# Ledger of designs, part 107: peptides against a protein of PDB entry 5T59

Target 1, 112 residues: chain A of PDB entry 5T59
Amino acid sequence: TTPTMQSTSLLTEHLGYPPISLVDDIINAVNEIMYKCTNAMEKYLMQRNIIGKKDFSDEIKIGTAKLESLLENSVDKNFDKLELYVLRNILSIPSDLLEENRFRLLHHEKLV
Target 2, 90 residues: chain B of PDB entry 5T59
Amino acid sequence: EHIRFQRLVQVCNKALEESIRKLQSWEKIHECFPNYGQTREGIENLTVCQQQVIKLWSNLSRVEFDAIFHERSIEEKLNQLDDLINKARS

## One batch from the design tools (peptide; made by RFdiffusion4, then SolubleMPNN)

Design b2_p21_1_s3 (from b2_p21_1, 8 letters changed)
Fold by OpenDDE base, seed 2:
Structure b2_p21_1_s3 (fold): chain B 112 residues (1-112), chain C 90 residues (1-90), chain A 21 residues (1-21)
Amino acid sequence: as target 1 above (112 residues)
Amino acid sequence: as target 2 above (90 residues)
Amino acid sequence: MEEFEKLNEEILKEKEEELKK
């Protein structure tokens, strides 16, 4: 079930920001981490690219790119699932609270 | 009573764990470096690289996610949300 | 191993410092 506009509005008021902003921060962070990891891996291996007078630089570059691609695909898949779960099950308001009297409660708490 | 923040942490950890799973596979690592990994030194280098990148993944994710949670005050906000829901249902 | 560890520590430290600002 997709979050309603009412839920989004109420949560935005409660959080001080749209619920999706939290997810965006998380996804942006993991993407940054991912590229830092793959970059570090490539640099480490490139410093050790010659073994027995054979230069493995090309293989290292290709290999690290493949690993980056694998990691990227996995990140995309798993954090898409995370986004859906967070927005639907964590940053959500139960249907029974989507009533006028409950809206007042949320508003009241903000003012107190 | 307070469940939403716990769920957030859990789902984040799960996503991180599942994302790094392929890098935890030696077979996957070795497949990317078929000739390099046939040398003794290459295997050693790949082993260290695999271990250290996983550590970096874990450490960076911890630091960055904690920072996000703090900046967004998400634990407090989610606890408040739980309280509001519980109050409304009482 | 030690070289990678140092690199990782530097990256981590840099990120932590950035987050503290």
Scores: peptide ipSAE 0.238, ipTM 0.923, DockQ to the pose 0.968
Fold by OpenDDE base, seed 3:
Structure b2_p21_1_s3 (fold): chain B 112 residues (1-112), chain C 90 residues (1-90), chain A 21 residues (1-21)
Amino acid sequence: as target 1 above (112 residues)
Amino acid sequence: as target 2 above (90 residues)
Amino acid sequence: MEEFEKLNEEILKEKEEELKK
């Protein structure tokens, strides 16, 4: 099920940050990694752009852009699924515990 | 007993593995370089690129995600969450 | 091969150092 406002508040108190912040960090990281990977590949191939008497620079640029696009689409799809799973199943509180007793427990543990 | 952090690691690994799947396909790589890949030297270069980019993907993701998990203290926090839930149900 | 490998190692080393901070 979709996280409730109460669950988000309790988890924010427990974590010290909103649950979505963790997901944002993960997504930002993978995007950075993605572009570093494609950039490295392009640079490597551009250093080897001439074979025989033919210059393949244009094809390399287009080809690496296509690979980047493929990777972007896959990252978007898979990490959207990750976001849903993390927020619903990992950073979640069972509904039966979303009551005053749960809040008191977290508060008590924080004070002791 | 502690299960949430393990699940987090698992789902992250799964997302990373599925994301890089297309680059693991030689056919997909070759299709992006149709003329370059018709040369012997081009094939060799593409092969090295494919291997090295996958390695880089794996290495960077491991380091970056570990850094995030550390900065967010997520293992400790998720373990505590498991404990709190179990305690509340006991 | 060696050129790409060097790049890979340099990037990895940089990130590992950042993690230790």
Scores: peptide ipSAE 0.234, ipTM 0.922, DockQ to the pose 0.816
Fold by OpenDDE base, seed 4:
Structure b2_p21_1_s3 (fold): chain B 112 residues (1-112), chain C 90 residues (1-90), chain A 21 residues (1-21)
Amino acid sequence: as target 1 above (112 residues)
Amino acid sequence: as target 2 above (90 residues)
Amino acid sequence: MEEFEKLNEEILKEKEEELKK
């Protein structure tokens, strides 16, 4: 089910941060990783841009950009799914527990 | 009993694996370098790149995601959440 | 391969160091 405001509040209290913050960290990380990967590839190939008498620098730049785009599209797709899954199925509170009882348990655990 | 953190790790790994899948295709790599990949040296270089970028992807993901999980104390928090839910249902 | 591997190691090491700070 879709997370509710109440669920978000309770989870934020429990986690010490909003659930979305974890997802944001993950997404930001993978984006950084993606950049590092494509950058590394570009650098490696650019160090080997001349084969024979031909300079492939332009092709390398274009090609690596294409790979980055390809990877970006895949990352976006898969991590959008991840975001939904995490927020709905991992960082979630069952609806039957979204009552005073759950709230009490959370407070009780904090006080103990 | 504690399942949420395991699921988090699993879904992260799945997303990472699916994301890198296209780079695992030699055909996709070669298509991006049509002329460069027609040379012997080019093919060799691209082969190394493909292998090493996948390795780097895996290594960086492991390091960075583990760091995130640690910084967010997510395993502990998810375990606690599991416990709370289980207790509420008992 | 060695050059790329060195590059990857450097990048990874740098990232790990950053995370430790």
Scores: peptide ipSAE 0.236, ipTM 0.922, DockQ to the pose 0.927
Fold by OpenDDE base, seed 5:
Structure b2_p21_1_s3 (fold): chain B 112 residues (1-112), chain C 90 residues (1-90), chain A 21 residues (1-21)
Amino acid sequence: as target 1 above (112 residues)
Amino acid sequence: as target 2 above (90 residues)
Amino acid sequence: MEEFEKLNEEILKEKEEELKK
C-alpha cells in the first residue's frame, strides 16, 4: 500500500474511526453554528424591522443574506486550510514509522 | 512531549477566529444595511446584534467542538500517538 | 438586547446538557 493508505489504516485502527471523520464532524459543526448565528441575526432584526413609519423588512432579509454569504465564504476558506493541516500534520504518521518494522511496532503496542 | 492535541486546538481556534473576522467589522455590517443603519435605532439594533452574534459564535463553537473532541476521545488518542512515535524513535 | 441574550443562553444551556450525556 502507499504511505498514505498505510497511514490511514494505522490511524483508523488507532482512533477507531477514519481520520477524515473527525474533520467532517468539525466542518459539519461549524456549518451548523454558522446558520444558527445568521438565523438569530435575522430574527432579532426582523423583530425590529419598523423604525418610525418605515418598514425595513426587505433590507434586513437582503442584508442578513449578504452577511451569511460573507461568513460562509470565510468558513469555507479557513476550514479547508484546517482540513489540510489536520490531515497532514496532526493525524499523520511520520514516514520513518511506516517502515515494515515500525509498522509492526505500532500494531504490537495496541495489543499490549 | 504531547503536542498534537495542542496543535489541534490551536488550529481550530485560528479557523474560528479568522472566520468571524468579517462580522467583527462594523463597516461591513453597516454596508449590508445602508438605510437601516442611517437611523439611530437601526444603529443601536445593529450594534447589539453584532455583539450578540459574535458571542453566540464563540459559545456554540466552544461547546460543540468540546463535544466532538470528547466523543472522539481525540486528546487521549493523540497523546497515545505522540507516545508511540516517541517510543519508536528511541 | 435581552431577547438575543436569552436566545444565546438557552442554546448554550441545551448544548451543555447534551454534552453531559
Scores: peptide ipSAE 0.235, ipTM 0.922, DockQ to the pose 0.798

Design b2_p21_1_s4 (from b2_p21_1, 8 letters changed)
Fold by OpenDDE base, seed 2:
Structure b2_p21_1_s4 (fold): chain B 112 residues (1-112), chain C 90 residues (1-90), chain A 21 residues (1-21)
Amino acid sequence: as target 1 above (112 residues)
Amino acid sequence: as target 2 above (90 residues)
Amino acid sequence: MEEFEKENEELLEELKKKLEK
């Protein structure tokens, strides 16, 4: 079930920011981390690209790219799941709270 | 009483763990470097890379996610949300 | 190994500095 506009509005008021902003921060962070990891690996291996008079630079570049792709695909898959779960099950308001009397409760807490 | 923040941490950890899982496989690493990994030095270098990437992944994610959670005050906000829901149901 | 570890530490330090702002 996709979050309603009401839920989003109420949560935005509660959080001080839209719920999706938290997810965006998380996803942006993991993407940055991912590329830092792969870059570090490539640099390390490229400094050690010659073994027994054989240059493995091409293989290293291709191999690192493959690993990056694998990691990228996995990140995309798993953090898409995370996004859905967070927005639907964590940053969510139960249906029984989506009533007029319950809306007042959230508003009241903000004012107090 | 407070369950949402715990769930957030859990799902983040799960996503991170599942994402790095393939890099934890030596076979997968070696597959990407078939000739390089046939040399002694290559194996050693790849081993270091595998270990250090996993460590870097873990360390960076911990620091970054904690920072996000702090900046967004998400633990407090989620606890408050739990309280509001519980109060509404009482 | 030491070189990678140093890089790891440097990256972590850079991140920490960024977050301390």
Scores: peptide ipSAE 0.177, ipTM 0.918, DockQ to the pose 0.928
Fold by OpenDDE base, seed 3:
Structure b2_p21_1_s4 (fold): chain B 112 residues (1-112), chain C 90 residues (1-90), chain A 21 residues (1-21)
Amino acid sequence: as target 1 above (112 residues)
Amino acid sequence: as target 2 above (90 residues)
Amino acid sequence: MEEFEKENEELLEELKKKLEK
C-alpha cells in the first residue's frame, strides 16, 4: 500500500530525514555513474576514431548517444520500481502499529 | 530477525543489474556502431569498451551506494526499525 | 585495454577521494 502521512512522519523522526531523501540520493548517484560511464566510453573511442583512412568520429558520437539513451531508459524504469519497493516495503510501518503506541515507543527510545 | 537492510541491498543490486543488462548484449553495442564494428580494430575497441564500462558501472555503484548507506546510517536505522516492530508485536 | 583500465582506476580513485572529504 501507499505510505501514509503518519508513517512518513514516524519514519522521518526515526531516520532523522524523510524516507524519500534516501531514494533521491540513490537515484542521483546512479545518474551520475551512468554519465561517467558513457563519457568514458566516448572518450576512449574518440581517441581511436580513425581506422585506416576513414574517420568514424560522427558515428562514434551518434552511437555513444544511442547507448546513453538506452541506459537512461533502463535506469529510469528500474529505479522507479526501486523507489516504489523501498518506500512501500522497506521504509514502511505495518498498519496495525500506526497508532499512538508506536509513536510512544519511538519517543521512549530516544529519551532512554 | 533483521531483514530490511538486506532487502534494501538486494533491490539496489537488482536495479543495477537490470539497468546494465542491455549493455551486456554485444548485439546492442554493435548495432550502435554498424560501420565501425565491421572493422577488426573497431570490434576490438568496442569489446574493450563494453567490458570496461560494465566494470566501471559495478565499481562506482558499489562505492557510491556504500557511501550513501553509511552517511544515512541506514543499516542501523533499519535494524532498529525491525527491532521496534518485533518488540511491539511481542 | 590498458588505457581504458587506467581511466577506470583514475575515476575510482577520484571518487574515493571525494567521499573521504
Scores: peptide ipSAE 0.175, ipTM 0.917, DockQ to the pose 0.908
Fold by OpenDDE base, seed 5:
Formats: C-alpha cells, sequence, structure tokens
Structure b2_p21_1_s4 (fold): chain B 112 residues (1-112), chain C 90 residues (1-90), chain A 21 residues (1-21)
C-alpha cells in the first residue's frame, strides 16, 4: 500500500532523507548505465560499419535505437515495480508502530 | 533478524536481471540488424557487442549501486529499522 | 573484442574516479 504521511516523516527523520530519494538515485543510475551501454554498442559497430564494400551505418543507427528502446521499456517496467516494492515493503513502518506509544518510542531511540 | 537490506539487494538484482534479459536473446539482437547480421563479420561484431554490453551492464550497476548504498548508509539504517521494529514488538 | 573490452575498462575507471570525489 501507499506509505502514509506519518511513515514518510518518521523514515525521513531516521534516514536523514526522504525514502523516495533512494529510489530516485537508483533509477537515475540505471538510466545512465543504460545509455552508456547503448552508446558503447553504437560506437563499436560504427567503427565496423563497412563490410564487403557495403555501408551499414544507417542500419546500425536504427538497430541500436531499437535495442535502446527495448531496454528502456524493460527498465521502466521493472524499476517501477522495484519502486513500489521498496516503498511499500522495505522503507516502511508496520501499522502497529504507527500507534501513538510506538511513535514516541522511535523518536526516543534516536535521542538516546 | 536483519532482513530489509537483504531484500533491497535482492530486488535490485532482480530488476537488473529482468531488464537485461531481452538483450540476452541473440534472436532479438539479430532482428535489429537483419542485413548486417547476414554477414560473417557482422555476426562476429554483434556477438562481441552482446557479450560486452551485458558485462558492462553488470559492472557499472554493481559499482554505482554500491556507491549509492554507501552514500545513503542504507544498510546501517535498515538494520536499525529492523532493530527498532523488533524491539517495539517485544 | 579487445577494443570493446578496453572501452569497458575505461568506462569503469572513469566512473570510479568520479565516485571518489
Amino acid sequence: as target 1 above (112 residues)
Amino acid sequence: as target 2 above (90 residues)
Amino acid sequence: MEEFEKENEELLEELKKKLEK
């Protein structure tokens, strides 16, 4: 389920940053990696674009773009699932700890 | 006892593995280069690309994700969270 | 193959240097 405002506040206090910030870092990183991979592939193939007096430059550019799109779609799908799982199940506080007495306990532990 | 960080690593690895799965298919790669892949040299070049892209994907993700986890101190923070939850339930 | 591997190593080295700062 979607994290509550209370959970977000408590976790932000505990982590020193909002939970979503971690997910954002992960997503930004994988996107950067993705484009580095496809760029490297394109460069490698473009250095080998002529075979048997035939120039395959256009096909290489189009093909690499298709692979990039394929990878991008997969990344989006899988890391959207990751985001939901992390925020719901990892960076989450059980409902029983959101009660008034348990709330104070978390705050107290930080101070001690 | 400490389970949250382990879960984080697991789901990250799963997402990375699932994302790169399409590029692990030679058939899909070949389909993107139908004429280029009909040549011997083209096949060789595409084979190298497939192998090296997967390697690069794995290496870069490991380095960058580890850096993120370190910078965010997430293992320590998640372990502390587990401890707090366990203590509250005891 | 060797050329791609070299590029791979270079990219990794660049990333490591950036992360150290």
Scores: peptide ipSAE 0.177, ipTM 0.917, DockQ to the pose 0.940
Fold by OpenDDE base, seed 4:
Structure b2_p21_1_s4 (fold): chain B 112 residues (1-112), chain C 90 residues (1-90), chain A 21 residues (1-21)
Amino acid sequence: as target 1 above (112 residues)
Amino acid sequence: as target 2 above (90 residues)
Amino acid sequence: MEEFEKENEELLEELKKKLEK
């Protein structure tokens, strides 16, 4: 099910940060990794851009850009799914516990 | 008993694996460099790139995700969440 | 291959250094 405001509040209190913050960290990280990977590839190939008497610089730039786009699309797709799954199934509180009882348990654990 | 953190790791790994899948296709790589990949040296260079990109992807993600999990204390927090839920249902 | 691997290693080392503050 979809996370509720109450669930978010309780989880934020428990985690010390909003649940979405974890997802944001993950997504930001993978994006950074993605660009590092494609950049590394481009640099490597650009150092080897001349084969024989032909300069392949333009093709390399275009090709690496295409690969980057391909990877971007895949990352977006898969990590959107990840975000939904994490927020709904991992960082979630069962609906039957979204009552005063759950709240009490959280406070009790903090006080112990 | 403690399942949420395991699921988090699994989902992260799955997303990473699925994301890099297309780059694991030599055909896709070659299509991006149609002329470059017609040369012996080009093929060799692309082969190295493909292998190393996948390796770099895996290595960087491992390090960075572990760092995130540590900084967010997510394993502990998820275990606690599991415990709270289990206790509430007892 | 060696050059790319070297770069790979360098990137990892840089990241590790960053994470170690």
Scores: peptide ipSAE 0.180, ipTM 0.918, DockQ to the pose 0.877

Design b2_p21_2_s1 (from b2_p21_2, 7 letters changed)
Fold by OpenDDE base, seed 1:
Structure b2_p21_2_s1 (fold): chain B 112 residues (1-112), chain C 90 residues (1-90), chain A 21 residues (1-21)
Amino acid sequence: as target 1 above (112 residues)
Amino acid sequence: as target 2 above (90 residues)
Amino acid sequence: SKEEEELEKEWKELEEELEKK
């Protein structure tokens, strides 16, 4: 289920940053890596675009673009899953710790 | 006892693995370069390119994700969270 | 491993959930 405001506040206090910030860092990183990979692929093939007096530059550009799109879609879908998993199963506070007495305990631990 | 950080690493690896899965398919690569891939030299180039991209993907992701985890002190924080939860349940 | 299997199950569940949205 969706994290509560209380859970987010507690985790933010514990982590020193909002839980979503970690996910954002991960997603930003993978996006950067993705384009580095696709760019490297295009550059590598474009340096080898002529074979047997035939220039395959256009085919390479189209092909790499297709692969880039494929990778973009896959990254988007899989890291959406990652985001939900992380926020629900990793960066989450169990319901028993969200009770008033337990909530106070967590704050107390922070103050001590 | 400490499970959350391990889960984080696992799910990151899962997402990375699933994201690159189709690029690991030679058939998928070849279909994007139908004429280029009909040449011997083209096949060789595509083969090397595919391998290099996959390695680059793996290496960069490892380095960058480890850097993020370090900067965010996430292993320590998740271990502490596990400890707090276990303590509260005791 | 069992842990990997559990993750896979949860991963599929998330996939189904996202596909329905």
Scores: peptide ipSAE 0.527, ipTM 0.943, DockQ to the pose 0.846
Fold by OpenDDE base, seed 3:
Structure b2_p21_2_s1 (fold): chain B 112 residues (1-112), chain C 90 residues (1-90), chain A 21 residues (1-21)
Amino acid sequence: as target 1 above (112 residues)
Amino acid sequence: as target 2 above (90 residues)
Amino acid sequence: SKEEEELEKEWKELEEELEKK
């Protein structure tokens, strides 16, 4: 289920930022890491592209591109799961606390 | 009592582990370099490359995620959230 | 791990949910 506006507002107030911002940071980070990894791989192999009398540069470029795509797809899928999990199970407020009286208490405690 | 931050760490690790799983397969790596991997030297290079990538993945993710968690003060905030929830239910 | 097992269950559920979208 999608977080309610009320939940988002309360969490934003508590965190000092919207809950989704944390997820965005995580996803942006892993994407950066992913490309650093694939770039490093390509560079490493390209420095070792000649074996014997054969140049494997083309194969290396194609191969690393394939692995990059594979990793991209995996990252996308798994961190989509992460996003949902975080927003539903971690950065969430139980429904019982979203009731009127509980809501007031949370605000009161924040203000005092 | 405090469970949310632990869950965050766990799910992050899970996502990272599952994401890199295919690259941990030598067969998958070799398939991408069918001719290169038929040479002794090629196999050696691919082996080292695979290991380096996995290590780089692990190290960078640890550093970056910890930095994010720190910058966002997420452990403290999640602990406070747990406390608030528990208090409200008492 | 008990917690890991629970996470795995939820993880698979999320996977199924996302696959349907």
Scores: peptide ipSAE 0.526, ipTM 0.943, DockQ to the pose 0.830
Fold by OpenDDE base, seed 5:
Structure b2_p21_2_s1 (fold): chain B 112 residues (1-112), chain C 90 residues (1-90), chain A 21 residues (1-21)
Amino acid sequence: as target 1 above (112 residues)
Amino acid sequence: as target 2 above (90 residues)
Amino acid sequence: SKEEEELEKEWKELEEELEKK
């Protein structure tokens, strides 16, 4: 389910940034890491592309691209799960604290 | 008492682990290089490459995620959130 | 651990939810 506007506002005030911003940072980071890994793999194998006077450059490029696609798909699926988990279970405010009295308490603690 | 930051670290590790799982399969690596992997040298190169990629994945993710957590002060913020919730329920 | 087990359960639930979409 989707967090309420009230929860998002309260968490944004508490964190100093919207909750989704943390998730965006994490996803951007893993995407960068993913391409660094696949690039490193391609470069490593391309430096070793000749075996027995046979050039495997084309096979290496195709194979690395296949692994990259496999990793991209896996990252997409697993970090979609992460996003939902973080927003639902970590960066969330229990319903009892969204009541009028609890809402004031949260603001009071922030101001004091 | 403080549980949210621990959960964040755990779920990040889970997502990273599951994402790299298929690359940990030698069979999946080999099938992407069917002719290259038929040579002795090719097998050796692929073996080293697989190990290096997994290590690079682990090391880079640790460094980058720790940097994010620090820049966002997320441990402190989540601990404070836990404290506020616990106090409100007491 | 107990905490890891709970995470795994919730992870599987999320997986099922996303697969339906």
Scores: peptide ipSAE 0.527, ipTM 0.943, DockQ to the pose 0.938
Fold by OpenDDE base, seed 4:
Structure b2_p21_2_s1 (fold): chain B 112 residues (1-112), chain C 90 residues (1-90), chain A 21 residues (1-21)
Amino acid sequence: as target 1 above (112 residues)
Amino acid sequence: as target 2 above (90 residues)
Amino acid sequence: SKEEEELEKEWKELEEELEKK
């Protein structure tokens, strides 16, 4: 079920970029969003770090770091699944169209 | 007829949803702030923080992913791919 | 939905595959 070199080439020609480039954009975006979220969380709580004359700054920093790690691990795992799904089921060419006669038709449609 | 772009949107939403799932758990949040969360004011702050982060996650991902899809013209390209496949099979 | 169900099935399969690696 791994994409073939032939399918990658055809899709690259069709898209104007390699299929993996789309996945890379998505992954890069979610990583950026992830750190924006964790940063916002830390800043919000650090402005509210004193309760009842007790300073919880250290606990907030440690706790936010733990949540960040949890989110990082989850993002990595789930977007690995996304990558495989996209490349196998979305940005893919059916095997019947990879035959010699069908391959020529795809090129013809692209060039005409 | 056009199915690939819809699948792309769905799988993106799935990945985003599953990624944020643990942060939606109050128990997980509280475990990270055991003493802070024992105070009334701390609980209130954590509750607001949790809600805001989830909303930020959703809003930013929507904006950024839509921008990517537009820049890559992926809806049009996937629709064309569907059409090509269907035409070849006819 | 039917489509969501299909996605979920594939998602679980991918999960199992990645766990083996």
Scores: peptide ipSAE 0.520, ipTM 0.942, DockQ to the pose 0.942

